# Peptides against a protein of PDB entry 5ZKO: the designs that were tried, part 92

Target 1, 44 residues: chain A of PDB entry 5ZKO
Amino acid sequence: SASNPRKFSEKIALQKQRQAEETAAFEEVMMDIGSTRLQAQKLR

## One batch from the design tools (peptide; made by RFdiffusion4, then SolubleMPNN)

Design b2_p29_2_s2 (from b2_p29_2, 13 letters changed)
Fold by OpenDDE base, seed 3:
Structure b2_p29_2_s2 (fold): chain B 44 residues (1-44), chain C 44 residues (1-44), chain A 29 residues (1-29)
Amino acid sequence: as target 1 above (44 residues)
Amino acid sequence: as target 1 above (44 residues)
Amino acid sequence: SERSEQRRKLIEMLRELQEQLREAARAAE
């Protein structure tokens, strides 16, 4: 059965969307770590 | 001049207060790190 | 001292979190 190119392109689009969501969540947590680091420096 | 026992006790009380404040600030930062760790685990 | 140990532990936890996040970002790619 020929892999439907439409199904492949949709799968790639969904993968890119998930990657963007994971990147956004990563950036949010990195900001929290940055804030926590600044707070830790104030305790030094 | 006799070190006034009242001034000594007050100095000890102020030292204990400062230590308690530093401990509370440390615990707050540790809680923030704990929250960030939980968020990082959700990304795995 | 107690304060020096607390600071060392805090720095270690921050480094571990940064490593975990970098691994998670690479796994998402």
Scores: peptide ipSAE 0.094, ipTM 0.476, DockQ to the pose 0.056
Fold by OpenDDE base, seed 1:
Structure b2_p29_2_s2 (fold): chain B 44 residues (1-44), chain C 44 residues (1-44), chain A 29 residues (1-29)
Amino acid sequence: as target 1 above (44 residues)
Amino acid sequence: as target 1 above (44 residues)
Amino acid sequence: SERSEQRRKLIEMLRELQEQLREAARAAE
């Protein structure tokens, strides 16, 4: 079955996009956790 | 040492105010954690 | 996977924060 290089390249591009979106969402959540930690420390 | 009722009442009022402020801060942080949990679930 | 590790770490941090907040709330009572 001929490996369609275009389909492969497109698949890789979509994978990279999804990974970037997941990373951005993760970073956002980590910032929220950081803020929450700071708030929790103020309660001590 | 004469228990000054005014000083006692003031101390209780300040304690209640502090408790209310801490409760409000706690609720805010709990909402942030709730939001963060929802965001974390989207990352699954 | 890296994604799985990130999720595990995030869940752990959330649990730790929740416990800290519960302890702080009890101490404030």
Scores: peptide ipSAE 0.131, ipTM 0.503, DockQ to the pose 0.056
Fold by OpenDDE base, seed 5:
Structure b2_p29_2_s2 (fold): chain B 44 residues (1-44), chain C 44 residues (1-44), chain A 29 residues (1-29)
Amino acid sequence: as target 1 above (44 residues)
Amino acid sequence: as target 1 above (44 residues)
Amino acid sequence: SERSEQRRKLIEMLRELQEQLREAARAAE
């Protein structure tokens, strides 16, 4: 049975949302590492 | 000239203070790394 | 010195964390 295009589009939208959330969390962690590195430099 | 014991004690006190400040800064950075590591684990 | 050792350890932990994040990013692509 042809997967209902509406259900497919909904699945794609949810996947894009999750990917955006993961990307945002990754960027946050990268910013924190940047700050930590700067703090570590001050301890030298 | 015998270094005045008062000046010596003051120098030691300042050294201990600096060491405590550096230790506190190090611990803060270690906590930040720990939090970042936990966040990175959630992304896996 | 203890201070120099703490600094070395901190740098090592930062490098390890950066590598883990790069690996995670690569796995997500």
Scores: peptide ipSAE 0.122, ipTM 0.496, DockQ to the pose 0.105
Fold by OpenDDE base, seed 2:
Structure b2_p29_2_s2 (fold): chain B 44 residues (1-44), chain C 44 residues (1-44), chain A 29 residues (1-29)
Amino acid sequence: as target 1 above (44 residues)
Amino acid sequence: as target 1 above (44 residues)
Amino acid sequence: SERSEQRRKLIEMLRELQEQLREAARAAE
């Protein structure tokens, strides 16, 4: 099958972008959990 | 010990107020967890 | 996969937080 290096590089770039977006969303959720955990500790 | 009903009623009122404040704080934290859970579901 | 591990970790943290809140509610009673 015709190896189009430009299409391959674009596919890899899109995959890396998606992974970065998922990581950022995960970090945001982890920050929210951290804040909520501090609030829960104040209730103890 | 001298039962002062006015002091007793005041103590009970303060205890109920504290319990209501703790309940409100708990509900706020539960809302944050709910939001965080929805965010976690979007990451699935 | 890294993505599956992140999801598992997040679920675990949510469960731990829920347990901490239940313990706090019991201590307030």
Scores: peptide ipSAE 0.099, ipTM 0.474, DockQ to the pose 0.102

Design b2_p29_2_s3 (from b2_p29_2, 15 letters changed)
Fold by OpenDDE base, seed 5:
Parts: sequence; C-alpha cells; structure tokens
Structure b2_p29_2_s3 (fold): chain B 44 residues (1-44), chain C 44 residues (1-44), chain A 29 residues (1-29)
Amino acid sequence: as target 1 above (44 residues)
Amino acid sequence: as target 1 above (44 residues)
Amino acid sequence: EQAAEQRRKLMEMLRDLQRQLQEAAREAE
C-alpha cells in the first residue's frame, strides 16, 4: 500500500520539530557553560 | 610597632568574608554544572 | 589552599562537561 503522503509529511514535520527542540536544548546548555566559565573566571 | 590587634581582627574578618563569598560562588557554579549535566542527560 | 583546590576542581568539572557535550554532538552527527 502506497505510504499515505499525508502520514509521511506528518512524520517529517514531527521529526523536524524534535530536531529543533534538541537543538534549542543544546544551545541552552552551551549558553549555561559559557556563563559557568565566566563565573569560574571571577573566582580566580 | 605591635600590629594593632583591632586592625588584625578586621583583616581576619575581611579574609573570612572573602572566603565565604568565594565558597558561595563556587557552590553556585557547581549547581549550574549539575543543572547543565541534567539537561545534557535529557538530550540522550 | 582550599580555594585553590576548589578552583582546580571547578576547572576539571568544566573540562569534563565540555568533553561530554562534544561527544554528544559527535553522536548526533
């Protein structure tokens, strides 16, 4: 049975959403590390 | 001249204050690292 | 001496965290 194009497009949209959420969470962690480094520098 | 005990006590008090501030800043950074690790774990 | 040890420990933890993030980024590629 031909994979319903609508279900395929929905699967791709959900995958893109998850990837965007993972990217945003990663960027947040990277910003927190940057802040932590700045705080560590102030302790010197 | 005998180091004025009052000036010595003030110096010790200031040193203790600085040490407490450094300890508090260290604990804050440790909490930030802990939170960042938890976020990184959620990405896995 | 205690403050110097705390700073060393902090720097070690920051390096470890950076390594973990780099490893996670490589696994995601």
Scores: peptide ipSAE 0.142, ipTM 0.507, DockQ to the pose 0.109
Fold by OpenDDE base, seed 4:
Structure b2_p29_2_s3 (fold): chain B 44 residues (1-44), chain C 44 residues (1-44), chain A 29 residues (1-29)
Amino acid sequence: as target 1 above (44 residues)
Amino acid sequence: as target 1 above (44 residues)
Amino acid sequence: EQAAEQRRKLMEMLRDLQRQLQEAAREAE
């Protein structure tokens, strides 16, 4: 059943993994935008 | 004098060089923004 | 001046990208 605790725990684990991957990708983009902003400031 | 054609031509040459360097730096930053934007789109 | 126009355009693009990143961060929470 959809209410199986094992399936629920696996679904939560997969959701946490996805969230961690999205967070890591976001941090990479934030580092890139930080570098880009610093470069943009040097052009001003 | 500040109006010496040689000094003026040198000043113009230096200004053109600086503009070329700023343009190259701008193009690099634009490529970085393009890559960062594509990454941000993948997060949505 | 072409450099001043480029700087204005760059700053606009950075602001737009910052907004998109903030929206994506909120959706990921």
Scores: peptide ipSAE 0.151, ipTM 0.523, DockQ to the pose 0.102
Fold by OpenDDE base, seed 3:
Structure b2_p29_2_s3 (fold): chain B 44 residues (1-44), chain C 44 residues (1-44), chain A 29 residues (1-29)
Amino acid sequence: as target 1 above (44 residues)
Amino acid sequence: as target 1 above (44 residues)
Amino acid sequence: EQAAEQRRKLMEMLRDLQRQLQEAAREAE
């Protein structure tokens, strides 16, 4: 059966949303690492 | 002048206190890294 | 000496964590 173009476009939209959510979570963790690095530098 | 034993003992006590404070701060930073590592694992 | 070793270990753990996060972000793309 022909892959319904609507289902394909929805799948691409959901993939882009997941990627954006993972990027946002990555940025949050990178900020936490940055803070932790600053704290580690204060211990030197 | 003879180094006053009281001043020496006080210096040793202050050094031990400082070392304990640095150790506590290190443990806090290690907990933050542990939390950040757990967050990073949730992204995988 | 012990405090210097602990600081070195901490910085190593931070670098390893940063690498893991960058790899996870690339796999998400």
Scores: peptide ipSAE 0.146, ipTM 0.523, DockQ to the pose 0.103
Fold by OpenDDE base, seed 2:
Structure b2_p29_2_s3 (fold): chain B 44 residues (1-44), chain C 44 residues (1-44), chain A 29 residues (1-29)
Amino acid sequence: as target 1 above (44 residues)
Amino acid sequence: as target 1 above (44 residues)
Amino acid sequence: EQAAEQRRKLMEMLRDLQRQLQEAAREAE
């Protein structure tokens, strides 16, 4: 069945949005890890 | 030189206080790690 | 000794968490 180009473009846009959200969440967690690491270093 | 018992007791009290402060700081960092770990699990 | 053990455990947990985050990042790529 011919994939409706509009539905395909929407699917790609949703995939890109999800990837951006995952990247943002990862960066937030990495920032928290960086802060936690700095705190752990102060405990040394 | 005879360590003044009062000075010794004060030194022990200060050491115990420092240990309690380090423990509290460790627990705080452990909570942050726990939160971060939960966030990391949501990314899987 | 207890404080040194706690610090070692904390550093181990941080390393494990860092590894998990790196693995999750590779799976997301």
Scores: peptide ipSAE 0.146, ipTM 0.520, DockQ to the pose 0.079

Design b2_p29_3_s1 (from b2_p29_3, 17 letters changed)
Fold by OpenDDE base, seed 2:
Structure b2_p29_3_s1 (fold): chain B 44 residues (1-44), chain C 44 residues (1-44), chain A 29 residues (1-29)
Amino acid sequence: as target 1 above (44 residues)
Amino acid sequence: as target 1 above (44 residues)
Amino acid sequence: EEQQKQQAEQRRRLMEMLRELQQQLQEAA
């Protein structure tokens, strides 16, 4: 609830952590795509 | 591995789901902020 | 709003690259 500043601050911190984790997961997927692209290029 | 298109597509689907969940959590936080602002305004 | 728009664009680009990559792998097989 908005009435508990400590819990509110915790929600914001968790949201920031989630954003960072999503970014890291996105970068991992992009690395996999890059690796696959490189492999496909080698097979051409 | 990049060699399994089905597993690769699964990674993309999971990433999209994570983004949707993050958006929903962000909207919840913004609603709490809005409610807090409204409460603060009523107390002025 | 602008940040969400950028994320949506990145997702679109990712899906396009995935589709192209799948086609390339199919052609190489």
Scores: peptide ipSAE 0.141, ipTM 0.609, DockQ to the pose 0.097
Fold by OpenDDE base, seed 1:
Structure b2_p29_3_s1 (fold): chain B 44 residues (1-44), chain C 44 residues (1-44), chain A 29 residues (1-29)
Amino acid sequence: as target 1 above (44 residues)
Amino acid sequence: as target 1 above (44 residues)
Amino acid sequence: EEQQKQQAEQRRRLMEMLRELQQQLQEAA
């Protein structure tokens, strides 16, 4: 079946959404690490 | 609750997995585009 | 490409901070 350019644009949009979700998950991990670091510093 | 370093390592591992999945999805899109381009070239 | 490179650098920094945190926790134990 002929490649529908709309399917490609949709796949690209979904890929960009995935990248944004990955970035958000990374920021959450960084926040958890930062909080833990602060707690460890308070215990010293 | 005390931050468990194992939880951070797990989160990092999951993040790396997500990145690999995102890369694979990107490569699939590029392959589809390449195939479509080749088909269009054959029709010319 | 540049954004991907920056993200890779951030991940590297993350792993370094995790290592440092693990060391600090080991020293506190």
Scores: peptide ipSAE 0.143, ipTM 0.611, DockQ to the pose 0.061
Fold by OpenDDE base, seed 5:
Structure b2_p29_3_s1 (fold): chain B 44 residues (1-44), chain C 44 residues (1-44), chain A 29 residues (1-29)
Amino acid sequence: as target 1 above (44 residues)
Amino acid sequence: as target 1 above (44 residues)
Amino acid sequence: EEQQKQQAEQRRRLMEMLRELQQQLQEAA
């Protein structure tokens, strides 16, 4: 049976990595939106 | 400037997809742990 | 922000369940 606790810990580690990548991508989008707002304000 | 609102909406849609995939992977791990618990209980 | 907190809490619970499972397996050995 593939139900080794070591495999679970590995799956959890990979999941934490995915979450970190997702958070970084979200922060990049928010930074781009913030920059766009600042540029729009300068043009007014 | 690449600051098109359409690009933001696309990035948000991709982010939501990543979140859904992460949730599905998490649920799979939880299911595997639940199955392992049930098997361990049967062996006692 | 609230969704991220909930996911972090769920991950914490998962790690706790994993530790409990490891302890149960060690007790059976």
Scores: peptide ipSAE 0.176, ipTM 0.637, DockQ to the pose 0.055; fails the geometry check
Fold by OpenDDE base, seed 3:
Structure b2_p29_3_s1 (fold): chain B 44 residues (1-44), chain C 44 residues (1-44), chain A 29 residues (1-29)
Amino acid sequence: as target 1 above (44 residues)
Amino acid sequence: as target 1 above (44 residues)
Amino acid sequence: EEQQKQQAEQRRRLMEMLRELQQQLQEAA
């Protein structure tokens, strides 16, 4: 099908959303690791 | 809940998968743009 | 951090290519 700029812009918007979700998931994992490390430190 | 390393590794693996899917989607968009450009060039 | 910079650069390049295509379509009309 003739690729139109509207379809491209939609795909880019969806990709930006996916990136934001990926970043949020990464930050959550890093927070969980940080919390676990802090808990381990308190048990010493 | 006590965050366990197994849950962390699973979340990291899922994130790497999402990143690969995002990269593939990006490459698809770039190919579509390239194809459209080539078609436009042929119409001239 | 470097991977995030590379992804941002790729997106910038994509947006630039889209702008160029839009300009070409406008010139052909």
Scores: peptide ipSAE 0.168, ipTM 0.630, DockQ to the pose 0.074

Design b2_p29_3_s2 (from b2_p29_3, 18 letters changed)
Fold by OpenDDE base, seed 4:
Structure b2_p29_3_s2 (fold): chain B 44 residues (1-44), chain C 44 residues (1-44), chain A 29 residues (1-29)
Amino acid sequence: as target 1 above (44 residues)
Amino acid sequence: as target 1 above (44 residues)
Amino acid sequence: EEQQKRQQEQRRRLMEMLRELRELLQQAA
């Protein structure tokens, strides 16, 4: 049936995992940007 | 310039604020889901 | 910035699904 709780819960779990992966990727990028910014500031 | 430290710092601050807001909203939803699930379980 | 937008959309979608889950549980009770 459309709304099988098991399938729905599985979809939620997969989405949470994807969100976590995207968060980790974002944090990595932000760290790199932060490092670059700090490096640029040192050159001033 | 691309990398104006002031603009960058402002962007980071705004991002942190948004993250905090989203976290709070997420936690609220999770609490609500948890409560609902518990209620449904009691009816079994 | 594009990465941030994608992440925000995913978070929005997750919360929407969680709300739907809540509604389903309430209907089943």
Scores: peptide ipSAE 0.262, ipTM 0.652, DockQ to the pose 0.153
Fold by OpenDDE base, seed 2:
Structure b2_p29_3_s2 (fold): chain B 44 residues (1-44), chain C 44 residues (1-44), chain A 29 residues (1-29)
Amino acid sequence: as target 1 above (44 residues)
Amino acid sequence: as target 1 above (44 residues)
Amino acid sequence: EEQQKRQQEQRRRLMEMLRELRELLQQAA
């Protein structure tokens, strides 16, 4: 049975959304790491 | 000229303080990353 | 020396966690 292209596209869209959310969370952490590292360097 | 023992002890104390501050900064980042990882895992 | 060892371990764990996050992002792609 040919999977409904709409269902496939929806699945891909949801996957991309999830990926974007994970990416945003990662970027936030990376910013925090950068800030923390900078602060630690200033304390040295 | 014998380096003043007080200056040496003070230098060591400052070094230990810096190490403690760096450790605290790393622990904070690790907590943030841990939280982010948990969130990312929940998204899967 | 003990503090240096702790810092090295923390850095190692940090790098591992960052790698895991990167892998999670790649798997989500």
Scores: peptide ipSAE 0.234, ipTM 0.562, DockQ to the pose 0.085
Fold by OpenDDE base, seed 1:
Structure b2_p29_3_s2 (fold): chain B 44 residues (1-44), chain C 44 residues (1-44), chain A 29 residues (1-29)
Amino acid sequence: as target 1 above (44 residues)
Amino acid sequence: as target 1 above (44 residues)
Amino acid sequence: EEQQKRQQEQRRRLMEMLRELRELLQQAA
């Protein structure tokens, strides 16, 4: 809540954590896509 | 894994879910910032 | 890539809003 700076700060920290987790998951997916692309190229 | 399309698809779906959750959290934070900003403006 | 762009924009916007908020709070003090 905007009326509680501590709670606000905690929400920001949680947001940052979620962003980091989402980024890590994205990077993993991108690596898998890269590997899949390479496999597809080998089938040509 | 790239060698398992089903697992790959599941990872993408999980990524999409995490992205949606992160976006929702971001929007909530932005609303809180907006409210806090309004409160700060009232202090002027 | 579009996903990365969206996330980067979100981070940029968040940091900008936090900066503005900080400035407002400093002005009100």
Scores: peptide ipSAE 0.273, ipTM 0.641, DockQ to the pose 0.148; fails the geometry check
Fold by OpenDDE base, seed 3:
Structure b2_p29_3_s2 (fold): chain B 44 residues (1-44), chain C 44 residues (1-44), chain A 29 residues (1-29)
Amino acid sequence: as target 1 above (44 residues)
Amino acid sequence: as target 1 above (44 residues)
Amino acid sequence: EEQQKRQQEQRRRLMEMLRELRELLQQAA
């Protein structure tokens, strides 16, 4: 089928948005892990 | 500037790679938390 | 889409494990 650059651009934009949301969620989880590990160390 | 569908396809491929890397990072973190949980249980 | 679904599930499980760990730490303290 004929390539549609405008449609591709839209797909890229949507994908970037999704990735940004996933990255933010990952960072939140990593922060929680850091805090939890620090607490575990204090109990040792 | 003129849209380049090939460039967009490359960006999509890179985005898929990033998603795979994030998945691997989550799996690693899950294992670390599992180990930490086991350590916490031993402290009881 | 399937990969995104897997990522969502992994995140969910990880958060659950973190919650359980925090509860264990509170009991040990």
Scores: peptide ipSAE 0.246, ipTM 0.589, DockQ to the pose 0.369

Design b2_p29_3_s3 (from b2_p29_3, 17 letters changed)
Fold by OpenDDE base, seed 2:
Structure b2_p29_3_s3 (fold): chain B 44 residues (1-44), chain C 44 residues (1-44), chain A 29 residues (1-29)
Amino acid sequence: as target 1 above (44 residues)
Amino acid sequence: as target 1 above (44 residues)
Amino acid sequence: QEQQKRQQEQRRRLLELLRELQELLQQAA
């Protein structure tokens, strides 16, 4: 059946939310790695 | 506490999975819009 | 860097889709 524009806009909104969540999770991982690296550097 | 390499590897693996899921969802949206656009074009 | 490039491309394509949706809505009116 004809996909209506509202359905598309909802899908786009969900995709943008997923992107934001993925970015946040990635940043968390990077912060953890950065903190660990900094700790290791302090011990050397 | 010291985050161990295994924990990092697990987080990275989960992040890669999320990326794949996001990409798949994005491609689905693109296909839907592409199909709709093609249908609209056929009607014109 | 490759991840960032992919995200930028996806964002660009999403914006293009939004524009297309707007055009479709305008054409339907």
Scores: peptide ipSAE 0.257, ipTM 0.700, DockQ to the pose 0.122
Fold by OpenDDE base, seed 5:
Structure b2_p29_3_s3 (fold): chain B 44 residues (1-44), chain C 44 residues (1-44), chain A 29 residues (1-29)
Amino acid sequence: as target 1 above (44 residues)
Amino acid sequence: as target 1 above (44 residues)
Amino acid sequence: QEQQKRQQEQRRRLLELLRELQELLQQAA
């Protein structure tokens, strides 16, 4: 297939978006776990 | 909200899947660029 | 932390790809 820099730019943009979404999801999971641990500690 | 380990496990599983998908997409972009560079080099 | 390390490496490589694309565009001009 022919080289297409525009298509590459679009792929990279999508990759950056996916990375940002993954990071956000990871942070959310970590916050939930942290909150749960804190709550469990308070009950003891 | 109440602690739910099952929900956490599901979130973690989804996160791992997302990470794998991101990695696969990244590798695809890298392969495309590598191929393009190789083709460009042959033209010089 | 292994996940973070991998993410950092991917980010680095992505930036390198962006630079290469920029160079390709400059060559086409």
Scores: peptide ipSAE 0.262, ipTM 0.703, DockQ to the pose 0.121
Fold by OpenDDE base, seed 3:
Structure b2_p29_3_s3 (fold): chain B 44 residues (1-44), chain C 44 residues (1-44), chain A 29 residues (1-29)
Amino acid sequence: as target 1 above (44 residues)
Amino acid sequence: as target 1 above (44 residues)
Amino acid sequence: QEQQKRQQEQRRRLLELLRELQELLQQAA
């Protein structure tokens, strides 16, 4: 079938959304680890 | 609350799963674009 | 840092393929 630029742009937009969600989840994990490390350091 | 290593390991595992899913989705998009490129090239 | 580097490389590859597609379409016109 003929190339549909709209279909490609939609796929790219969805991929960028997924990347943003992954980045946000990663940052949350890093914050949790950092907070726990800080708490452990304060209790020493 | 006390640090639970199991909770962190689970969060890290889930994050790695998300990264793998993002990579798989990206590769699918690249395959679709690549296939379209090949078709366009053959029609030249 | 590895995650950022991987995302940057993926974005670069995507843009390169889109450029190639654009060139092919322009040549056909």
Scores: peptide ipSAE 0.259, ipTM 0.698, DockQ to the pose 0.122
Fold by OpenDDE base, seed 1:
Structure b2_p29_3_s3 (fold): chain B 44 residues (1-44), chain C 44 residues (1-44), chain A 29 residues (1-29)
Amino acid sequence: as target 1 above (44 residues)
Amino acid sequence: as target 1 above (44 residues)
Amino acid sequence: QEQQKRQQEQRRRLLELLRELQELLQQAA
């Protein structure tokens, strides 16, 4: 069927949710790397 | 267990895959909205 | 920083296109 504003708004909402989830996953990876780096520095 | 470089490389690879999937989904939404805009313009 | 910049640009483009579409639909109503 033809595209409509409600369908588009739902797609946009899903895209914003995906962006938030990607950001959270990125922050988790950076925290893991950062903590490992700090641990390595303490053992020098 | 302790974090290691192999585990980090896998997390980074997954994150890059997620970025690519998000970009593809964004482009699909833009195409749908763009085609609808073009259709609306032709009907003016 | 590059990831955040790309996300912000994508969001901007999406919102602009949505606004244009909404205006076109309102003109037809």
Scores: peptide ipSAE 0.267, ipTM 0.701, DockQ to the pose 0.100

Design b2_p29_3_s4 (from b2_p29_3, 17 letters changed)
Fold by OpenDDE base, seed 4:
Structure b2_p29_3_s4 (fold): chain B 44 residues (1-44), chain C 44 residues (1-44), chain A 29 residues (1-29)
Amino acid sequence: as target 1 above (44 residues)
Amino acid sequence: as target 1 above (44 residues)
Amino acid sequence: EEQQKRQQEQRRRLIETLLELRKLLQEAA
């Protein structure tokens, strides 16, 4: 059935939001890993 | 305006290419992380 | 949609792996 363009656009918007959230989570983890690695290096 | 089916197919092809590139990048990162993880385990 | 689902799964796995790595590094410190 023709996904109502409005419903389609809404789905796309939600998907983009989810992707942005995942990207933010990734960046946060990467920052944490960076700091942790630095700490580990200081222990050497 | 009705995206010409040809233009649509081209967009889909480009999207698939991008996804393939992202997958390749993901695999590379996972390999690097795997190596780092192994190194981290050796620190135990 | 399937491609997006795969991408999301990849990102999820990456994050999980990074979190595990973080834990390992913290334990080693």
Scores: peptide ipSAE 0.250, ipTM 0.622, DockQ to the pose 0.622
Fold by OpenDDE base, seed 2:
Structure b2_p29_3_s4 (fold): chain B 44 residues (1-44), chain C 44 residues (1-44), chain A 29 residues (1-29)
Amino acid sequence: as target 1 above (44 residues)
Amino acid sequence: as target 1 above (44 residues)
Amino acid sequence: EEQQKRQQEQRRRLIETLLELRKLLQEAA
């Protein structure tokens, strides 16, 4: 059946949202790792 | 104006190139992290 | 769509690996 443009746009929006969430999670992990590395360096 | 198929194909090629570059960057990061993980494990 | 799925999987694996690395670094410190 013809792809419903509304359903298509919704799928794209959901995909973009998931990508944004994953990016945010990545950034959070990178910040935490940065802090952990700094702490580890202070112990050396 | 009608989308030039050549321009379209070029855009697709550029997109594939970008994807390949992102994958290569990912693999490099994973290798670096793998090495760091191995080093961290040796310290345990 | 397939490309986006691959990117999502890559990001997932990266995050999981980074979390494991963080744990290892915290344990070693």
Scores: peptide ipSAE 0.246, ipTM 0.619, DockQ to the pose 0.600; fails the geometry check
Fold by OpenDDE base, seed 5:
Structure b2_p29_3_s4 (fold): chain B 44 residues (1-44), chain C 44 residues (1-44), chain A 29 residues (1-29)
Amino acid sequence: as target 1 above (44 residues)
Amino acid sequence: as target 1 above (44 residues)
Amino acid sequence: EEQQKRQQEQRRRLIETLLELRKLLQEAA
């Protein structure tokens, strides 16, 4: 069938939402990575 | 000015090179983290 | 689009690995 602009727009919106969620999760983990690195050094 | 195909192709080549470099850096980080994870698992 | 998908997958794998590593380090401490 022909390219459906509504379907395309919805797909792009979902992709952007997923990207934003993963970015937020990455930032949250990276905020606490300093303590994890210190602990890792103690185990070596 | 009109789209310059040579400039465009060069830009695409540079983009692909950058992607390859970022992927290589990611793999190096994952190897280091993987080693640390293995050491941590041995301590359990 | 393929490039963005690869970067997204790399980020996902990194997050999961770091979370697991954090758990392991906390359990060993």
Scores: peptide ipSAE 0.244, ipTM 0.617, DockQ to the pose 0.534; fails the geometry check
Fold by OpenDDE base, seed 3:
Structure b2_p29_3_s4 (fold): chain B 44 residues (1-44), chain C 44 residues (1-44), chain A 29 residues (1-29)
Amino acid sequence: as target 1 above (44 residues)
Amino acid sequence: as target 1 above (44 residues)
Amino acid sequence: EEQQKRQQEQRRRLIETLLELRKLLQEAA
């Protein structure tokens, strides 16, 4: 069935939103890990 | 040149396999984040 | 394709960072 182009565009939009949320979550985790890493280095 | 559809499908299959492997590795490491962070906090 | 590539790079960096952090913690213990 010709997947409704409108439904396809909506799926793409939702996918882009999800990707942005995942990227933001990743950046937050990396900042937290960076801080923890610095602390671990001081304990060496 | 009409990229050989067969070669294209093979490339996509290999790409999907690689992504699945990386996802599995990511999930394994993500399970360790909590424990690693907790250990770092105990050293503070 | 670019989105998938970015995700792969993010995962790679995360793994490398966590492995390094684990090493640091082990050395401090």
Scores: peptide ipSAE 0.223, ipTM 0.593, DockQ to the pose 0.550

